# Peptides against a protein of PDB entry 3OGK, part 230

Target 1, 307 residues: chain A of PDB entry 3OGK
Amino acid sequence: ATPDRLSRRFPNLRSLKLKGKPRAAMFNLIPENWGGYVTPWVTEISNNLRQLKSVHFRRMIVSDLDLDRLAKARADDLETLKLDKCSGFTTDGLLSIVTHCRKIKTLLMEESSFSEKDGKWLHELAQHNTSLEVLNFYMTEFAKISPKDLETIARNCRSLVSVKVGDFEILELVGFFKAAANLEEFCGGSLNEDIGMPEKYMNLVFPRKLCRLGLSYMGPNEMPILFPFAAQIRKLDLLYALLETEDHCTLIQKCPNLEVLETRNVIGDRGLEVLAQYCKQLKRLRIERGADEQGMEDEEGLVSQRG

## One batch from the design tools (peptide; made by RFdiffusion4, then SolubleMPNN)

Design b1_p28_8_s3 (from b1_p28_8, 20 letters changed)
Fold by OpenDDE base, seed 5:
Structure b1_p28_8_s3 (fold): chain B 307 residues (1-307), chain A 28 residues (1-28)
Amino acid sequence: as target 1 above (307 residues)
Amino acid sequence: GVEVTERYFPEDRREGALYFEFERREVE
């Protein structure tokens, strides 16, 4: 469907999701000549979709101009913006969004590729937003944003329930965790093993309601920080954890209420057996093919039909 | 008895990833 056809058919559209690389089932909905640019869609949104509150771009090319137009067109009516695996924009575009859309509830840039000019967008968000519920820049490369701004967001946004970040040193987020009293989900960060300081992370205090978690680069030495609240964990993202098969088994045994697990082949058949035994509430399982499979050196790190 | 049904969500598939969704039903 073309943007024009969409607006004519659904003038009161509240939510729009666009995929730049549609699967075969959705191929007929997107003309081949439209490519992956959101520009024509943003134009149509700005002109004709006046009730749109939620926008989700997946695998699209998004420019700063597109974001600026969208921001100004929807302003405080925009509640959700998801730039999922998008590219083409800079942090200036993000700044425009948070400047004009001060009541945004969900802001996602997960796995998006962009040019980082500064950290002003997060600072602006921290200074003016009190509505944020979901902030997600998981698997992104922000180096100029401040963890203090994230803490400010947590203090000001009382409905903040889900935060996914890039490679922040987890110790820099202590203030954030303290402020984010209602946080239920956290993913990202960076756990940096220090042989000279094995207890570096043992005093981390997580929000009391935290039940969905994914700590990047978590190894077996850091894993025990989860044990005090492992029983309340419902979702666990181990895709970027540095855990072996036995470590998976140890952790899984402590998470009887686990509903969603995302991990790599390193879990192995052994880990899957443990998962089946201890996690009776499991609803979803994702197993990615990791670098460990390419080496085929560890037979325990392979998943067979047994699991 | 417990019947486990597997549901597949193709939208979440990444290349090289296996996705499983489980639904547990008690069978009388």
Scores: peptide ipSAE 0.048, ipTM 0.610, DockQ to the pose 0.294; fails the geometry check
Fold by OpenDDE base, seed 3:
Structure b1_p28_8_s3 (fold): chain B 307 residues (1-307), chain A 28 residues (1-28)
Amino acid sequence: as target 1 above (307 residues)
Amino acid sequence: GVEVTERYFPEDRREGALYFEFERREVE
């Protein structure tokens, strides 16, 4: 479909999702005014789709100018923006979005590639937004944003239920967790081992409603922090956890209400057996290839056809 | 008894992933 055809067919469109080709293909095979670039779509949105409140770009090229145009065109009518595996923008584009779209409820940039100029976008979001429900910059790298702004967002956005972040030190998010009283989902962060203080995370207090979780770099020493509420966990993202097969077994046994599991091949056949035995509520399972496959793989750490 | 239906989805959001969906039903 083309932008102009879409607007003619659906002038009252509320939600738009666009999917581009994989990044490798977009840069070489797709013209600027077609397919993988959002520019022609943003132009059409600005001019003709005046009721659009939800935009989802997946694997597309998005410039700061595109974001600025979208922000100004939709302003407080924009409720959802998902930059899913997108590229081509900087934090200036994000700043424009949060400056002009102050009632945004969902902001996602998961796995997007961007140039970070400063942390102003998150600060602006913290200062002015009270509507946010979902914030997701999972699997991104921000070095210039402040965890204090995230805490402010949690304090001001009482409907905040899902937050996925990059590599924030978990201890820097203590204030965030305390403020995020209604948080149900958290993914990301960074658990860093400390030889001199092995229990530095043991007293971490999580939001009481937390049931969907994925802590990055969580190893077997940190895993016990989940045990007090493991029975409450319904979704686990272990893609970036540092757990071996036996660690998976240990954790899974403590999560009888688990519904969704995302993990790597390291779970192994044993982990899958334990999963089948203890997680009778399981609805979805995703097993991805991990970086560990590039090295020497132990047979027990592989998923075979036995399952 | 319990009947378990397993569905495989080759169209996963992430390349190289195996995706499974499970449905459990109580049967006579």
Scores: peptide ipSAE 0.047, ipTM 0.612, DockQ to the pose 0.256
Fold by OpenDDE base, seed 2:
Structure b1_p28_8_s3 (fold): chain B 307 residues (1-307), chain A 28 residues (1-28)
Amino acid sequence: as target 1 above (307 residues)
Amino acid sequence: GVEVTERYFPEDRREGALYFEFERREVE
């Protein structure tokens, strides 16, 4: 479709999702710089899609100018912006979005590639937004944002239910978790081993409603932090966990209400057997072939026809 | 008893991933 064609057919469009790459495209087969530019779409949104409140760009090239134009065009009418694996912008563009779209409920830049200039965008969001429900910069690297701003967001946004972050040290998010009383989903962070403090995470307090979880770099020593509420867990993202096959079995046995599991091939046939035995409510399963499991032929850690 | 239907999805955001969805229904 073309922008003008879409606006003519749907002048009152509320939600727009654009995909710049084929759904079936493999990353290694597609050049990194290949994708559609959002510019003509942003122009059309600004001019002719005056009721648009939800925008989802997937695998698109997005410039700061595009974001600025979009922000000013939709302002507080914009409730959802998803920059899903997009590229071409900087944190200046994000700043423009959060500055002008103060009623935004969903802000996503998961797996997007961008230049980080400062942490002002998150600070601005913290200072002015009270509507946020979903914040997602999973699989991104921010070095200049403050966990204090995230805590402020949690305190001010009472409807905040899902937060996915990059490489925050989990202990820096203690205040965030305490403030995020209604949080149901958390992914990301960074668990870091400390030989001198093997239980440094054991006193971590999670929001009481947390049921969808993915902690990056969680190993078997950190895994017990989940046990007190494991029966409450309905979704687990273990893609970046450092769990072996038996660790998977241990955790899965404690999650009888698990509905969604995302993990790597390390779960193996053994883990799948345990999953089948203990997780009778399972609805979705994603198994990724991790780089560390490439070429492995062991039954343990290998998903075969048996599993 | 419970009957489980499995669906496989080859499309993925990440290379090498397998997606499965399960539907359960009660049966005699």
Scores: peptide ipSAE 0.047, ipTM 0.614, DockQ to the pose 0.323
Fold by OpenDDE base, seed 1:
Structure b1_p28_8_s3 (fold): chain B 307 residues (1-307), chain A 28 residues (1-28)
Amino acid sequence: as target 1 above (307 residues)
Amino acid sequence: GVEVTERYFPEDRREGALYFEFERREVE
């Protein structure tokens, strides 16, 4: 499909999802930039898709100019922008989005690759947005944004229910968690083990409604912080946790209401057995190969057809 | 009893990932 064909056929389109790079591109079967530029689509959105409020770009090349044009074209009518595994933009583009789209509800940059110039975009979002429901820059590397701005967002956006972040030290997010009273989902952060301070995270307080969780670098020593509310956990992202097979078993046993689990091969057949035994509400399961798979050939942490 | 239906979605998986969805229903 082409942009002009889409607008002619669906002039009142409200939601648009574009996929620029097929999965086959990862295997060098498709050129990297094949159909990957959003520019012609943004042009068409600006000119002819006047009711569009939700945009999802997946694996596409997005420039700051594209984002600026989109932002100005849709302004406060834009409710959802997902830059899913995109590249080509900088934080200036993000700044334009949050500056012009003041009523945006969902902003996602998960796994996008971009140049970080400053943290102004998050500050601007914190200063002017009260509508945000979902903020997701999971699997990104921001070094210039402020946890204080995230806290401000939580305070001002009472409908904020899902936040996924990069490698913020979890203790820097204490204020955020206190402010985010209605938060149901949190992923990311960074748990950094300190041998000299074993209780470093034991007093961490999570939002009361939290039920979807993925803490990066969570090891067996940090895992107990989940136990007080493990029964209310519905989704676990353990892709970046530092849990061994038996650790998985321990945690899974404490989550009888688990509906979604994402993890690595380290869960093993043993973990899958425990999952089947204790998680009767499980709806989705994702198991990825991890770097830890190297050397696991003779370990319990292997998923086979027996699991 | 409980019947569990398993569905596999290869198009939604990442390289090296297995993705499963489960539906449960009561059956006689």
Scores: peptide ipSAE 0.053, ipTM 0.616, DockQ to the pose 0.301

Design b1_p28_8_s4 (from b1_p28_8, 17 letters changed)
Fold by OpenDDE base, seed 2:
Order: structure tokens, then sequence, then C-alpha cells
Structure b1_p28_8_s4 (fold): chain B 307 residues (1-307), chain A 28 residues (1-28)
């Protein structure tokens, strides 16, 4: 498909999803320049797709210029931008998006690779946006953004229901969680064990409606923070949790309403048995083989044909 | 009773992942 053909056929297109050439890649490893360029598509959007409000680029090369053009062309009409596993842009491009698209509802850059110049994009978003419903920069590396801006976003965006972040220290997000009263989904963050403070995270208060959760580096010592609301959990992302087979069993038993589970092969046949026994609402299960599990000789830590 | 249908989705965003989808139907 070509951009010009698309616009001719669908001049009133409101939602566009572009998928770059699929390539095999390991988690957190995105090769440079492995996607298609969005430039010709952005040009066509700017000129001929004037009703477009949702754009999803997957595995595409996106430059700051592309983002700037898109931002100016769609402005407040742009409600959704998903840069899914994209590359080629910097935070300047993100700044342009949030500056010009003040009514954006969904902003995603999950697993994208970009150059971070500053944290201005998140600050600008915090200062002006009140429409945001979904913010997702899961599995990205940001070092210059402020948790305070995230808190401001939560305070100002009453419809904010899903937030996925990178490696923010979870304790820095206390204010965010307090402000995000309607938050239903949270993924990411960073739980850091402190031998001198075993209950470091026990007083963490999550939003009351939280039911989809994935905390990075959550180990068995931190897992109990979920127990007070485990019964309302419907989705768990345990891909980056530090849970062993028995830890999975413990947590799963406390989540009888679990519908979606994403985890690693460490769940094993034992975990799958427990899952079948306690989670009668389960609809989807993702099992990922991690590199860390290659050396595991424990059969219980592996999913076999029995599972 | 319930009938459970398992659907496998080998195509994944991440190398080495297996997706399973369950469909549960009420049966007599």
Amino acid sequence: as target 1 above (307 residues)
Amino acid sequence: GKRVTLRLYPEDRREGALYLEFEVEEVE
C-alpha cells in the first residue's frame, strides 16, 4: 500500500495503523533503522488525511521532523499517537507532539528507541493537557523526566486510566498514585530491594480502581503489597518480576479474578496447575522464555506438554 | 460443565514468547 492510494480510497480516514517490516528481536533490543520511514505517510496525512485523529506507527523510523509535521498538521484533532517500537526521533519530537496536540488522549512510545535530550516533553504535557487517558512509555529509558510531572498529569487528567512507565523508583510515584484516582492500569517502575529496609514498599498505596498491573523487579518481598487488592486484579504483567515458581503460585492463589497473565517460563507446570485451579476467569496467558532461564535445570520451572 | 478452547498465537513481539487464548463455553 502507498500513502497516496490510501488517501484516495479513504479521504475521511480517522485511524491509521502502519506496521513496519517485522523483524525478530529480543526483548529490549531494537536494532537501529530496522523499520520503514513514516515520512511519506506523514506527508500524505498532512496534505490529504485531514480527519485523521489516531495514528499508530509500529516498527517504523520516525524523525523529529516527521513528528513536528504530524503535530502541526493534526494539532488538537490528534487524539492518539502510538510510537510502538519506533526509532529515529528524540525528545524534541515528543515535545512538538505534546505542544501542538493539546487534546491528545493516548500517547504511547512503548519499546521505542530514541535520543533523550531533556524532560521538557513530559513537563509540557503536564502543564497543558487535561484529556490524557493513556500514557505509555513502557520499556523505555528516560532519565531526565520528572515524577512530579507525572503526578501533575494524574491530577489534571481525570480520565487517566492507564499509565505505563520506565524505571521510575516506585516510591517516587507515591504522589502520582495518590493523584491518579481513576487509574486502572499501571506497568513499569522499579522496585529496588534494600536489605536494611525490608518493608520499604509496604506502605505504598495504589489507586482504588487498579486492576491491571505490572511492577518491574517485584520480588517475593515486595509481592505482598498487592495482597490487599489482589482479588480485584484482572491482569498481571510479571515479565520483569523477580518471582520464582512458588512465588507465582502464591500470588496466583490470591488473584481469583485474574483474566490475563503475562509471565516467563519460570511459572512452570506447577504454576500453571495453580493457575487452572484458582483463576477460573483466565482468558489469556503469555509465557515468555527468558535468557535467564536457559540455565535452569528445574523441570518445575519450565512449561512442558503437561501445562 | 465447561468447554475450554485453547488458541495458540506463536507470532509475538518478543522472541521466545507464546500466547495462549482461552475460550470457555457452557456445555450440558
Scores: peptide ipSAE 0.029, ipTM 0.517, DockQ to the pose 0.318
Fold by OpenDDE base, seed 5:
Structure b1_p28_8_s4 (fold): chain B 307 residues (1-307), chain A 28 residues (1-28)
Amino acid sequence: as target 1 above (307 residues)
Amino acid sequence: GKRVTLRLYPEDRREGALYLEFEVEEVE
C-alpha cells in the first residue's frame, strides 16, 4: 500500500477517512510495522494533499509527531479532525492540533486511548477558537481539563451544536450549558447520587435547543430533570444510564418524538413494546452488545465508489 | 462529490485490513 498513489489519483482530495483493524485487535497485539500507523499517510497529506480539510482516523495508531505534522501542514485549512478509537498519542498532540488549526470546526477523539499530560489543549482551544461546531471526547478519561474552558468554548463558539464529554460532574457544567445557547446535542457528564440532597440536579437548566441527549449515570431519581423538555428529545443515549426496564418505559412514554434510541438490553421486551406504542417517529434503535464493529477481510485491493 | 473506498491488506493477512474512504470534490 502506497499513500502516494492516492494523492496522484486524487490531488484535490477534501476529505479522507482511514480505517484500521477493530479496536480489540490493536491493544498491544499489532507489530510496529503494521499498516495501522497513520504516519505514511500523514506524510502524504502534508506533502501532496494541500486541499484536504477533513481527516478521520478510525482505529489507527496516531503519534504526537503525526498530529504535529498534520497540524502544521494543514493549519487553518483543517476543519475536521476525528481521532475515532485511536491510540498512540498524548494530549501534547492535541495541543499541537488546536494551536495550529485555529479554525477547526470538528474535533473528535471519541473512545480513543491516550496519555493525558495536562489540560492545555482544551485551554488553548478555548482561548483561540471561535469556529468550533462539534467537540467530542465521549468515552474518554480526561482528569486534567477544566470545565471552565468548556464554558469559554461555548461562549466564544456561537455555532457550537454538539458536545460530548467524559465524566465531568454535571453541576460543574452549569456555566457551560448557560453559555451554549445553540447546543443541540450533549452526551456524557456524571450524575452522582447524594442521599443528603436528593434534589441536587433538579435545578439544572439545559440549552433551549437541546434535543439529542445522553447523560452518564442518570438514574431514576435524576431522570425527571428531562421531563420538562422530553417532548423535544429526538435522540437518547441511554448506554451509560442507570435505568432499569420500568425506568426506560417511563422515560420513553414521555418522548413521543424520539427518533433514535441507543440503550442496553435492559430495555427488554417490555421496553420495546412501550417504544413501539409511544414513539412512532423512531428511525433507529441500537441495543449495545459490547462488540466492536468489524470490517471486511475477504477482499484485497478493492476500490468502490459511491456518488 | 464522490466517495471512494480503497481496501488494502498488508503482506501478512493476519495483520488485517486498512480501508481508505475519501471524498473527491470537483474543482472547476
Scores: peptide ipSAE 0.034, ipTM 0.645, DockQ to the pose 0.046; fails the geometry check
Fold by OpenDDE base, seed 4:
Structure b1_p28_8_s4 (fold): chain B 307 residues (1-307), chain A 28 residues (1-28)
Amino acid sequence: as target 1 above (307 residues)
Amino acid sequence: GKRVTLRLYPEDRREGALYLEFEVEEVE
């Protein structure tokens, strides 16, 4: 399909999702520009799709100019922007989006590759947005944004229910968690073990409604921080947890209401057996192949036909 | 007893993951 054909066929389109290049391009197996640029689509959106409020680009090349054009064309009518595994933009493009789209509800840039110039985009979002429901820059490398701005967003956006972040030190997010009273989902952060302070995270207070969770770099020593509310956990992301097979078994046993589990192959057949035994409400299971497969010592550390 | 139907999402498979969705039905 071409942009012009789309607009002619669906002039009143409200939601658009475009899928670009496969993940293989990330490893230079195919040309970087395979899958195309969003530019022609943004042009068509600006000119002919005046009712569009939701845009999802997956694995596409997006420039700052593209984002600026989209932002100005849709302005406060834009409710959802998902830059899913996209590349080619900088934080200037994000700044344009949050500056012009003041009523955006969902902003996602999960696994996107970008050049970070500053943290102004998050600050601008914090200063002017009260509509945000979902903020997701999971598996990104923002180093210049402020956790204080995230706290401000939580305070001002009462409908904020899902936040996924990069490598924020979890203790820097204490204020955020306190402010995010309606938060149901949190993923990301960084748990950094301190040998001299084993109870570093034990007093961390999570939002009361939290039921979907994924803490990056969570090891077996930090895992107990989940135990007080493990029974209310419905979704668990362990993709970036530092848990071995037996650690998985320990945690899963404490989550009887688990509906969605995302983890790596380290869960093994043993973990799957425990999952089947204790998680009767499980609906979805994602197992990702990871580098840790090489470190598995026995067959139980791998998912086989038994699982 | 329970009947469990598994659905694999090919998109996730292509990304190096297995994604399964379960449908559980009570069966006599």
Scores: peptide ipSAE 0.031, ipTM 0.523, DockQ to the pose 0.302
Fold by OpenDDE base, seed 1:
Structure b1_p28_8_s4 (fold): chain B 307 residues (1-307), chain A 28 residues (1-28)
Amino acid sequence: as target 1 above (307 residues)
Amino acid sequence: GKRVTLRLYPEDRREGALYLEFEVEEVE
């Protein structure tokens, strides 16, 4: 189906998800020259899909112009924008989105590649948005955004339940965690070991409702910070943790209510045995060979019920 | 060329609101 055909057939479309994926096919349904660009789709959205509230681009090329057009076309009607592993835009495009779509609830740029011009987009979001529920720029490299803006977002967006970030020093997020009273999920950050200060992170206070967690670069020395609420944890993202097999076993044993685990093959057979023994609520398991070595494209496996 | 797979998910039939999922695949 082509964009124009889509809009003619479904003028009341609420949600659109486009997945770009190079693969052999038996026939062509769209011109090759469109490639992985979202431009023709954004054009059609802007012109003819006036009820669209959710847009999800995965593995697509998205320009600042595309984002600007989308932002202006949908404005406060846009509730969800997911730039999932996309490329081609800069933070100027993000600025346009948050400037014009002030009631956006979900904003995702996970694993997207972009050019960072400044941190204005996050500041603008902090200054004007009170609707945000999900903010996700996990596995991105923002260097010019302020943790203070993240704190402001947490303070102003009372429905904020999930935040995934890049390589913020975790101690810079203390104010954010304090403000994010309803936060249930947090991933990212950066734990930086300090030999001279082994207890550097031990007094870190997490939101009380936190139950889905993935701390980047968490090693065995930092792992104990989770122990006080480990029984509350339902999802663990250990893909970027620095845990060995035995560390996995230690942590898993403390998470009896774990439902989702994402980790690397370092967990090993031993870790899987421990997982089976202690985590009876487990529903999904994702194991990769290395941290993002396979492009994070592996499907999550369902844990079979015991026969 | 590219192949596009389409999945349709109705949101509210009364309003004709639908969710669509497209998968764009490049043809070699």
Scores: peptide ipSAE 0.040, ipTM 0.469, DockQ to the pose 0.022; fails the geometry check

